# Designs tried in a protein design run: peptides against a protein of PDB entry 4Z63. Part 273

Target 1, 334 residues: chain A of PDB entry 4Z63
Amino acid sequence: LCLGMNDLTGNIPEDLFHLKRLNLLGIQENRLSGSLSREIRNLSSLVRLDVSWNLFSGEIPDVFDELPQLKFFLGQTNGFIGGIPKSLANSPSLNLLNLRNNSLSGRLMLNCTAMIALNSLDLGTNRFNGRLPENLPDCKRLKNVNLARNTFHGQVPESFKNFESLSYFSLSNSSLANISSALGILQHCKNLTTLVLTLNFHGEALPDDSSLHFEKLKVLVVANCRLTGSMPRWLSSSNELQLLDLSWNRLTGAIPSWIGDFKALFYLDLSNNSFTGEIPKSLTKLESLTSRNISVNEPSPDFPFFMKRNESARALQYNQIFGFPPTIELGHNN

## One batch from the design tools (peptide; made by RFdiffusion4, then SolubleMPNN)

Design b2_p26_8_s3 (from b2_p26_8, 15 letters changed)
Fold by OpenDDE base, seed 5:
Structure b2_p26_8_s3 (fold): chain B 334 residues (1-334), chain A 26 residues (1-26)
Amino acid sequence: as target 1 above (334 residues)
Amino acid sequence: EVPINEMFSSGENETLFDDSLKPLKP
């Protein structure tokens, strides 16, 4: 049953929950309000539940132990409060959980040993606090993780060295500290292709440790951190780099010539730093900017990227990295 | 100018909460 993108109001009719054979319930992008009914437990055949972009409020009902076939739960952009229900945090069937842009709070807790199928987790823009959950690496299939815009004070857990499944990771604006430790840990994530750490590590030094290595890194965004230091030499070994944003930091020194050696680099933002010297000639020879006939293996996260050119403008959504215009931003340097 | 800051779930509309990050100047 798909009723998305309408102007439906009120609550879900109770009789809807009598549909025992229902596999898909999509009521996203409406004006449905009130609590999400506990009676969803009656939908025992449910595979996909999409209630996103509504006006639901209250706590998410703890009935997911009665939904053994549920693979997809999308509840982003609602008014949900409380925590993740225990049954949801223990769901062995769930592949994707999206609860971004709600008012969920408390400590984030997931039973990753039980959540054997979880592949994508989007909990960005909530009110979670405390520390990052140390047991996330126990979610053995967890590939996509967005925890941006929460309040996870402290450092990246040491356990994340074992986060082998991690491919797309955003911790933007989550009050994190110790970038050296974070990078030192995350370099062990051998499948990591996308890393967003914007608006953390305020005023710290960007490490220039040649021992750091991100082999599969395609997207690195560490903007708005007021980071000191220079262009990190370890980054030169990330041969698959496609997008680099280090804007709005306090980086100094020259832009190194190796920045132009990245065959797939098509988006570079080093603006609003304190770089000096000449623009590397190698930048003028970037294949990604000179030819359209380049095969780029783009990451395909479940989450789109958002970029705003101006504060007053709407954020532009890009589902693919390729969607970003080829860009070199070196403005506001001296 | 605002840098790329976050990955978000798919949606047709802008989020209810401010997803924009204000730039920090050097």
Scores: peptide ipSAE 0.020, ipTM 0.639, DockQ to the pose 0.074
Fold by OpenDDE base, seed 3:
Structure b2_p26_8_s3 (fold): chain B 334 residues (1-334), chain A 26 residues (1-26)
Amino acid sequence: as target 1 above (334 residues)
Amino acid sequence: EVPINEMFSSGENETLFDDSLKPLKP
């Protein structure tokens, strides 16, 4: 049953929950309100539940133990409060959980040992607090993780050295500290291609440790951190780099010539720093910007990117990061 | 246009992880 992208209002009719053979319930992008009914437990054949972009409130019902086939739960952009229900946090069938942009709170707790199928987790823009869950690496299939815009504190757990499945990771704007430790840990994530750490580590020094190495790194965004230091030498070894944003920091020194050696680099933002010296001539020779015939290896997320131009508009799908024009931004430097 | 530094953050106008438009796999 797909009723998404309408102007439906009110509550979900209770009789809908009598559809025991229902595999898909999509009621996203409506104006449905009230609590999400506990009676969803009756939808025992449910594989996909999408209630995103509505006006739901209250706590998410703890009935997911009665939904053994549920693979996809999308509840982003609602007014849900409380925590992740225990049954949801222990779901062995769940592949994707998206609860971004809600009012969920408390300590983030997932039983990763039980969540054997979880591959995508989006809990961004909530009110989770405390430390990052140390056991996330135990989710052995977890590739995509967005925990941005929460009230986490402290540093990246040491256990994340073992986060082998991690490919796409965003921790932007989560009050994290110790960038040196974070990078030192995350470099061990051998499948990491996208790393976003914007609006953290305020005022810290960007480490220039030559021992750091991110082999498969394609996207690095560490903007708005007021970081000190210079362009890190370790980054030069990330030969697959496609996008680099270090804007709005306090980085100093020269922009090194090796920045122009990245064959796949199509987006560079070093603006609003304190860089000095001359613009490297090598930047004018970036193959990705000069040749139309260059095939850039696009990061292959499991799920596409979506953008809404306004709250009332349908989300636009972007399958590639190339939705952004090739850009070199070096403005507002010394 | 969304600033690149916001592209991978959770916000109202953009999301990294959304499968709402993806059909169920058979």
Scores: peptide ipSAE 0.021, ipTM 0.598, DockQ to the pose 0.052; fails the geometry check
Fold by OpenDDE base, seed 1:
Structure b2_p26_8_s3 (fold): chain B 334 residues (1-334), chain A 26 residues (1-26)
Amino acid sequence: as target 1 above (334 residues)
Amino acid sequence: EVPINEMFSSGENETLFDDSLKPLKP
């Protein structure tokens, strides 16, 4: 049953929850309000639940133990409060959990040893507090993680050295500290291709440790951290780098010539720093910028990105990272 | 267009790691 992208209002009729054979319930992009009924527990055959982009409020009901087939739960852009229900945090069937842009709070807790199928987690833009959950690496299939814009504190857990499944990771604007430790830990995530750490590590020094190595890194975004230091030498070994954003920091020194050696680099933003010297000539030879025939395969998560320009518009699907045009931004430097 | 530094920051008008418009997978 798909009723998404309408102007439906009010609550879901209770009688709808008598549809015990229902596999898919999509009511996204409406103006549905009130609490999400606990009677969803009656939908025992449910595989996909999409209630995203509505006006739901209250706590998410703790009934997911009665939804043994549920693989996809999308509830982004609502007014949900409270925490992740225990039954949801223990769901062995769930593949994707998206509760981005809600008002969820408390300490983030997931029973990763139980959540054996979880591969995508988006809890960005909530009110989770405390420290990052140390047991996330126990979610052995967890590939995509967005925890940006929460009230986390402290450092990246040491346990993340064992986060082998991690490929796409965003911790933007989560009050994290100790970038040296964070990078030192995350370099052990051998499948990590996309790392976003914007708006953290306020005023720290970007480590220039030559021992750091991110072999598969394609996207690195560490903007607006007021980071000091210079362009990190360790980054030069990330030969697959496609996108680099270190803008809005306090980085100094020269832009090194090796920045132009990245064959796949199509987006570079070093703006609003304190770089000096000459623009490396190697930048003019970037294959991604000079050759019309080079198709750069942008890193894409397993699940697409969606953007709505306004609340009333349909979500636009982006199969790849936003189709940014090839860009070199070096503005607002010395 | 949304700057890249905000692409993964969970902006209100962005949904990351989502398949809401994707058909049900087997």
Scores: peptide ipSAE 0.021, ipTM 0.594, DockQ to the pose 0.058
Fold by OpenDDE base, seed 2:
Structure b2_p26_8_s3 (fold): chain B 334 residues (1-334), chain A 26 residues (1-26)
Amino acid sequence: as target 1 above (334 residues)
Amino acid sequence: EVPINEMFSSGENETLFDDSLKPLKP
């Protein structure tokens, strides 16, 4: 049953919960309000539940133990409060959990040993506090993780050295500290291709340790951290780099010539720093910027990006990273 | 495999791969 993208108001009709054979319930992008009914427990055949972009409030009902086939739960952009229900945090069937842009709070707790099928987790823009959950690496299939815009004070857990499944990771604006430790840990994530750490590590020094190595790194975004230091030499070994954003920091020194050696680099933002010297001539030789065909042979993450370059401008949506226009931004430097 | 586009499909961001600095209303 798909009733998304309407102007439906009120709550879900109770009779709907009598549909024992229902596999898909999509009621996203409406004006549905109130609590999400506990009676969803009656939908025992449910595989996909999409209640995103509504006005739901209250706690998410703890009935997911009665939904043994549920693979997809989409609840982003609601007013849900409380924590992740225990039954949801223990779901062995769940592949994707998206609860971004809610009012969920408390410590983030997931039973990763039970959540054997969890592949994607989006809990960005909530009110979670405390520390990053140390047991996230125990979610053995967890590939995509967004925990941005929470209050996960402290450092990246040491256990994340063992986060082998991790490919896409955003921790933007989560009050994290110790960038040296974070990078030192995350370099061990062998499948990590996308790392976003924007708005953390306030005023720290960007480490220039040549021992750091991110072999499969394609996207690195560490903007708005007021980081000091220079362009990190360790980054030169990330041969697959496609997108680099180090804007809005306090980085100094010259832009190194090796930045032009990245064969796949098509987006570079070093703006709003304190770089000096000349623009490397090697940047003018980047094949990705000179070729009319932005065909990066490597698989790019297929997720939408919203970029707003100017406060007065409308945000532009790009469905793929390849959809980004080739960009070199070096503005507002010395 | 769960498509990543289903994960990051909602909301406008002021910066790449970051949620908007302002909370989005439903």
Scores: peptide ipSAE 0.026, ipTM 0.644, DockQ to the pose 0.044; fails the geometry check

Design b2_p26_8_s4 (from b2_p26_8, 15 letters changed)
Fold by OpenDDE base, seed 3:
Structure b2_p26_8_s4 (fold): chain B 334 residues (1-334), chain A 26 residues (1-26)
Amino acid sequence: as target 1 above (334 residues)
Amino acid sequence: EVPINIMFSSGENEKLFDDSLKPLAP
């Protein structure tokens, strides 16, 4: 049953929960309100539940132990409060959990030992607080993680050195500290292709440690951190780099010529820094900017990317990284 | 105003949903 993308109002009719053979329930992008009924527990054959983009409120019911086949739970953009229900945090069947843009709070706790199938986790834009969960690397299939826009404090856990499955990671705007430690840890994530750390590490120095190495890194976004330092030499070894955003920092020095050696680089934003010197001529020779016929092998995230030009604007959705317009932004430098 | 260039989210047309799953009920 798919009733998404309509103008439905009110609550879900209780009789709907009598459909025990229902595999897919999609009621996203409506104006449904009230609490999400605990009677969802009756949908024992449910594989996909999408209630996203509604006006649901209250706590998410703790009934997921009665949904043994549930693989996808999409609840983003609602008014859910409380925490992640215990049964959901222990679901062995769940592949994707998206609860972005809610009012969930408390300490983020997931039983990764139990969540053996979890591949994608989006809990961005909530009210989670405390420390990042140290046991996330125990989710052995977890590839996509968005924890942006929460009130985490402290540093990236040391345990994330063992986060082998991690490919796409966003921690933007989560009050994190110690970028040196964070990068030192995350470099051990050998499958990491996308790293977004915007609006953290305020006023810290961007490390220029040549021992840092991100071999598979394709997307690096560390904007608006007031970072000091210069373009990091270790980045030059990330030969697969496609997107680099270091805008709105306090980086100084020259833009190095090696930045033009990235054959796949099609999006570069170094704007609003304190860079000096001349624009490297090598930037004008970037193959990805000169030829639209170049096929770029991009990462395949489970979640689409969104770009916002400003805080007030609606984010533009891109299904592919290459969907971003080729861009070089060097404005507002010295 | 500082732009927010990249964020993650899910959608209806995600690759994870591209399967041959046949629901038993609409």
Scores: peptide ipSAE 0.017, ipTM 0.503, DockQ to the pose 0.055; fails the geometry check
Fold by OpenDDE base, seed 5:
Structure b2_p26_8_s4 (fold): chain B 334 residues (1-334), chain A 26 residues (1-26)
Amino acid sequence: as target 1 above (334 residues)
Amino acid sequence: EVPINIMFSSGENEKLFDDSLKPLAP
């Protein structure tokens, strides 16, 4: 049943919960309000539940133990409060959980040993507090993690050295500290391709440790951190780099010539720093900027990227980073 | 304010993501 993108109001009719053979319930992008009914437990064949972009409120019902086939739960952009219900945090069938842009609070707790199928987690823009959950690496299939814009304080857990499944990771604007520790830990994530750490580590020094190595890194975004230091030499070993944003920091020194050696680099933002010297000539020879014929295979994350070129423009949604226009931003360096 | 160019679907900055149904978390 797909009823998305309408002007439906009120609650879900009670009779809908009698549809025991229903595999997909999509009621997203409506004006449905009130609590999400506990009676969803009756939808025993449910594989996909999409209630996103509504006016639902209250706590998410703790009935997911009665939904053994549920793979997808999309509840982003609602008014849900409380925590992740225990049955949801223990769901062995769930592949994707998206509860972005809610009012969920407390400590984030997931039973990753039980959540054996979880591959995508989007809990960005909530009110989770405390420390990052140390047991996230126990979610052995978890590839996509967005925890941005929460109130996580402290450092990246040491346990994340073992986060082998991690591919796409955002912790932007989460009051994180100690960039040296964070990078030192996350370099062990051998499948990490996308790392977003914007609006953290305020005023810290960007480490220039040659021992750091991100083998599969394609996207690095560490903007607006007021970071000091220079372009880090360790980054030059990330040969698959496609997107680099270090804008709005306090980085100094020259832009190194090795920045032009990235064959797949098509988006570079080093604007609003204190770089000096000449623009490397190698940048003018970047094949990705001069030719459209470069086919780069990139897996798409389950959640999109957003890019805004100017303050007045609407943020553009991209399911793939390849959707970003080729860009070199070197402005406001003095 | 400092513009941010790239964000995840969560909306790392309110300037990049506007939700009329619910305000973004700070």
Scores: peptide ipSAE 0.015, ipTM 0.555, DockQ to the pose 0.061
Fold by OpenDDE base, seed 2:
Structure b2_p26_8_s4 (fold): chain B 334 residues (1-334), chain A 26 residues (1-26)
Amino acid sequence: as target 1 above (334 residues)
Amino acid sequence: EVPINIMFSSGENEKLFDDSLKPLAP
């Protein structure tokens, strides 16, 4: 049953929960309000539940143990409060959980040992606090993780060295500390292609440790951290780099010539730093900027990227990072 | 001036939103 993208109001009719054979319930993008009914538990055949972009409030009902087939739960952009229900946090069937842009709070707790099928997690823009869950790497299929815009004080857990499934990771604006530790840990994530750490590590030094290596890194965004230091030499070994944003930091020194050696680099933002010297001539030779016929093996997340250029603008949606306009931003350096 | 922020969401059928602030529900 798909009733999304309407102006439906009120609550979900109770009779809807009598549909025991229902596999898909999509009621997203409406004005449905009230609590999400516990009677969802009656939809025992449910595979996909999309209640996103509504006016739901209250706690998410703890009924997911009665939904053994549920693979997709989309509840983003609602008014949900409380935590992730225990049954949801223990769901062995769930592949994708999106609860972005709610008012969920408390410590983030997932039983990753139980969540054997979880591959995509979006809990961005909530009120989670405490530390990052140390057991996230135990979610053995977890590939895409957005935890941005929460308040995860502290450091990236040491356990994330074992986060082999991690490919796309955003921790933007989550009050993280110790960038050196974070990078030192995350370099061990062999499948990591996209790393967003914007608005963290405020005022720290960007490590220039040549021992750091991110083999498969394609997207690195560490903007607006007020980071000190210079362009890190270790980054030069990330030969697959496609997008680099280090804007709005306090980086100094020259832009190194190796920045032009990235054959797939099509988006570079080093603006609003304190770089000096000349623009490397190698930047003019970037094939991705000079030729339209470049085949780029782009990372393929299960969800779009968003880019926001200014506070007044809405984030632009891109299905692929290659959708970003080829860009070299070197402004506001002195 | 405001920095460029790049992010992603695991949701399907996402609309454009301002992630600098919590978007209002429709």
Scores: peptide ipSAE 0.015, ipTM 0.571, DockQ to the pose 0.059
Fold by OpenDDE base, seed 1:
Structure b2_p26_8_s4 (fold): chain B 334 residues (1-334), chain A 26 residues (1-26)
Amino acid sequence: as target 1 above (334 residues)
Amino acid sequence: EVPINIMFSSGENEKLFDDSLKPLAP
């Protein structure tokens, strides 16, 4: 049953919860309000629940132990409060959990040992606090993780060196510290292709440790951290790099010529730094900028990227990295 | 003003996120 993209108001009729054979309930993009009924527990055949883009409030009901077939729960852009219900945090069937842009709070706790099917987690733009959950790597299929815009103080857990399934990771604007440790840990994530760490590590030095290596890195965004240092030499070994944003830092020195050697690099933002010297001529030879028909194996995260030109502007959604226009931004380096 | 250039999910505006997953049959 799909009733999305309407102007429905109020709450879900209780009689709807008598549909024991319902596999899909999609009521997204409405004006539904109130609490999400506990009676969703009656939908024992439910595989997909989409209540996103509504006005739901209150706590998410703790009834997911009665939804043994639930694979997809989309509740982004609501007013949910509280934490992730225990039954949801222990769901063995859940593949995707999207609760982005809510008011969820407290410590983030997931029983990753139980959540054997979880592959995508979007909890961005919530009010979670405390530390990053050390046991996330125990979610053995967890590939996509967005925890941006929460208040996770401290450092990236050491345990994340064992996060082999991790491919897409955003921790933007989460009050993280110690970029050296973070990169040192995350380099062990052998499947990591997308790393977004914007608005963290305030004023720290970007490490230039040649021992760092991100083999599969395609997207690196570490903007607006006021990072000091220079262009990191270790990045030159990430031959698959497609997008690099180190803007709004305090990086100095010359832009190295190797930055133009990336065959797939189509988006480069080094603006608002303190770089000196000449623009590398190699940048003019970037195939991605000179050729109209560059086929790039683009990373396809389950969750889109958002770009804001300023804090007051509406964020632009990009479902694909290719959605970004080919860009070289080197401005404001005086 | 310092922009937030790229994030997975930034802002609290409505209708910023679209799920690309194909719907299942009801």
Scores: peptide ipSAE 0.015, ipTM 0.527, DockQ to the pose 0.080; fails the geometry check

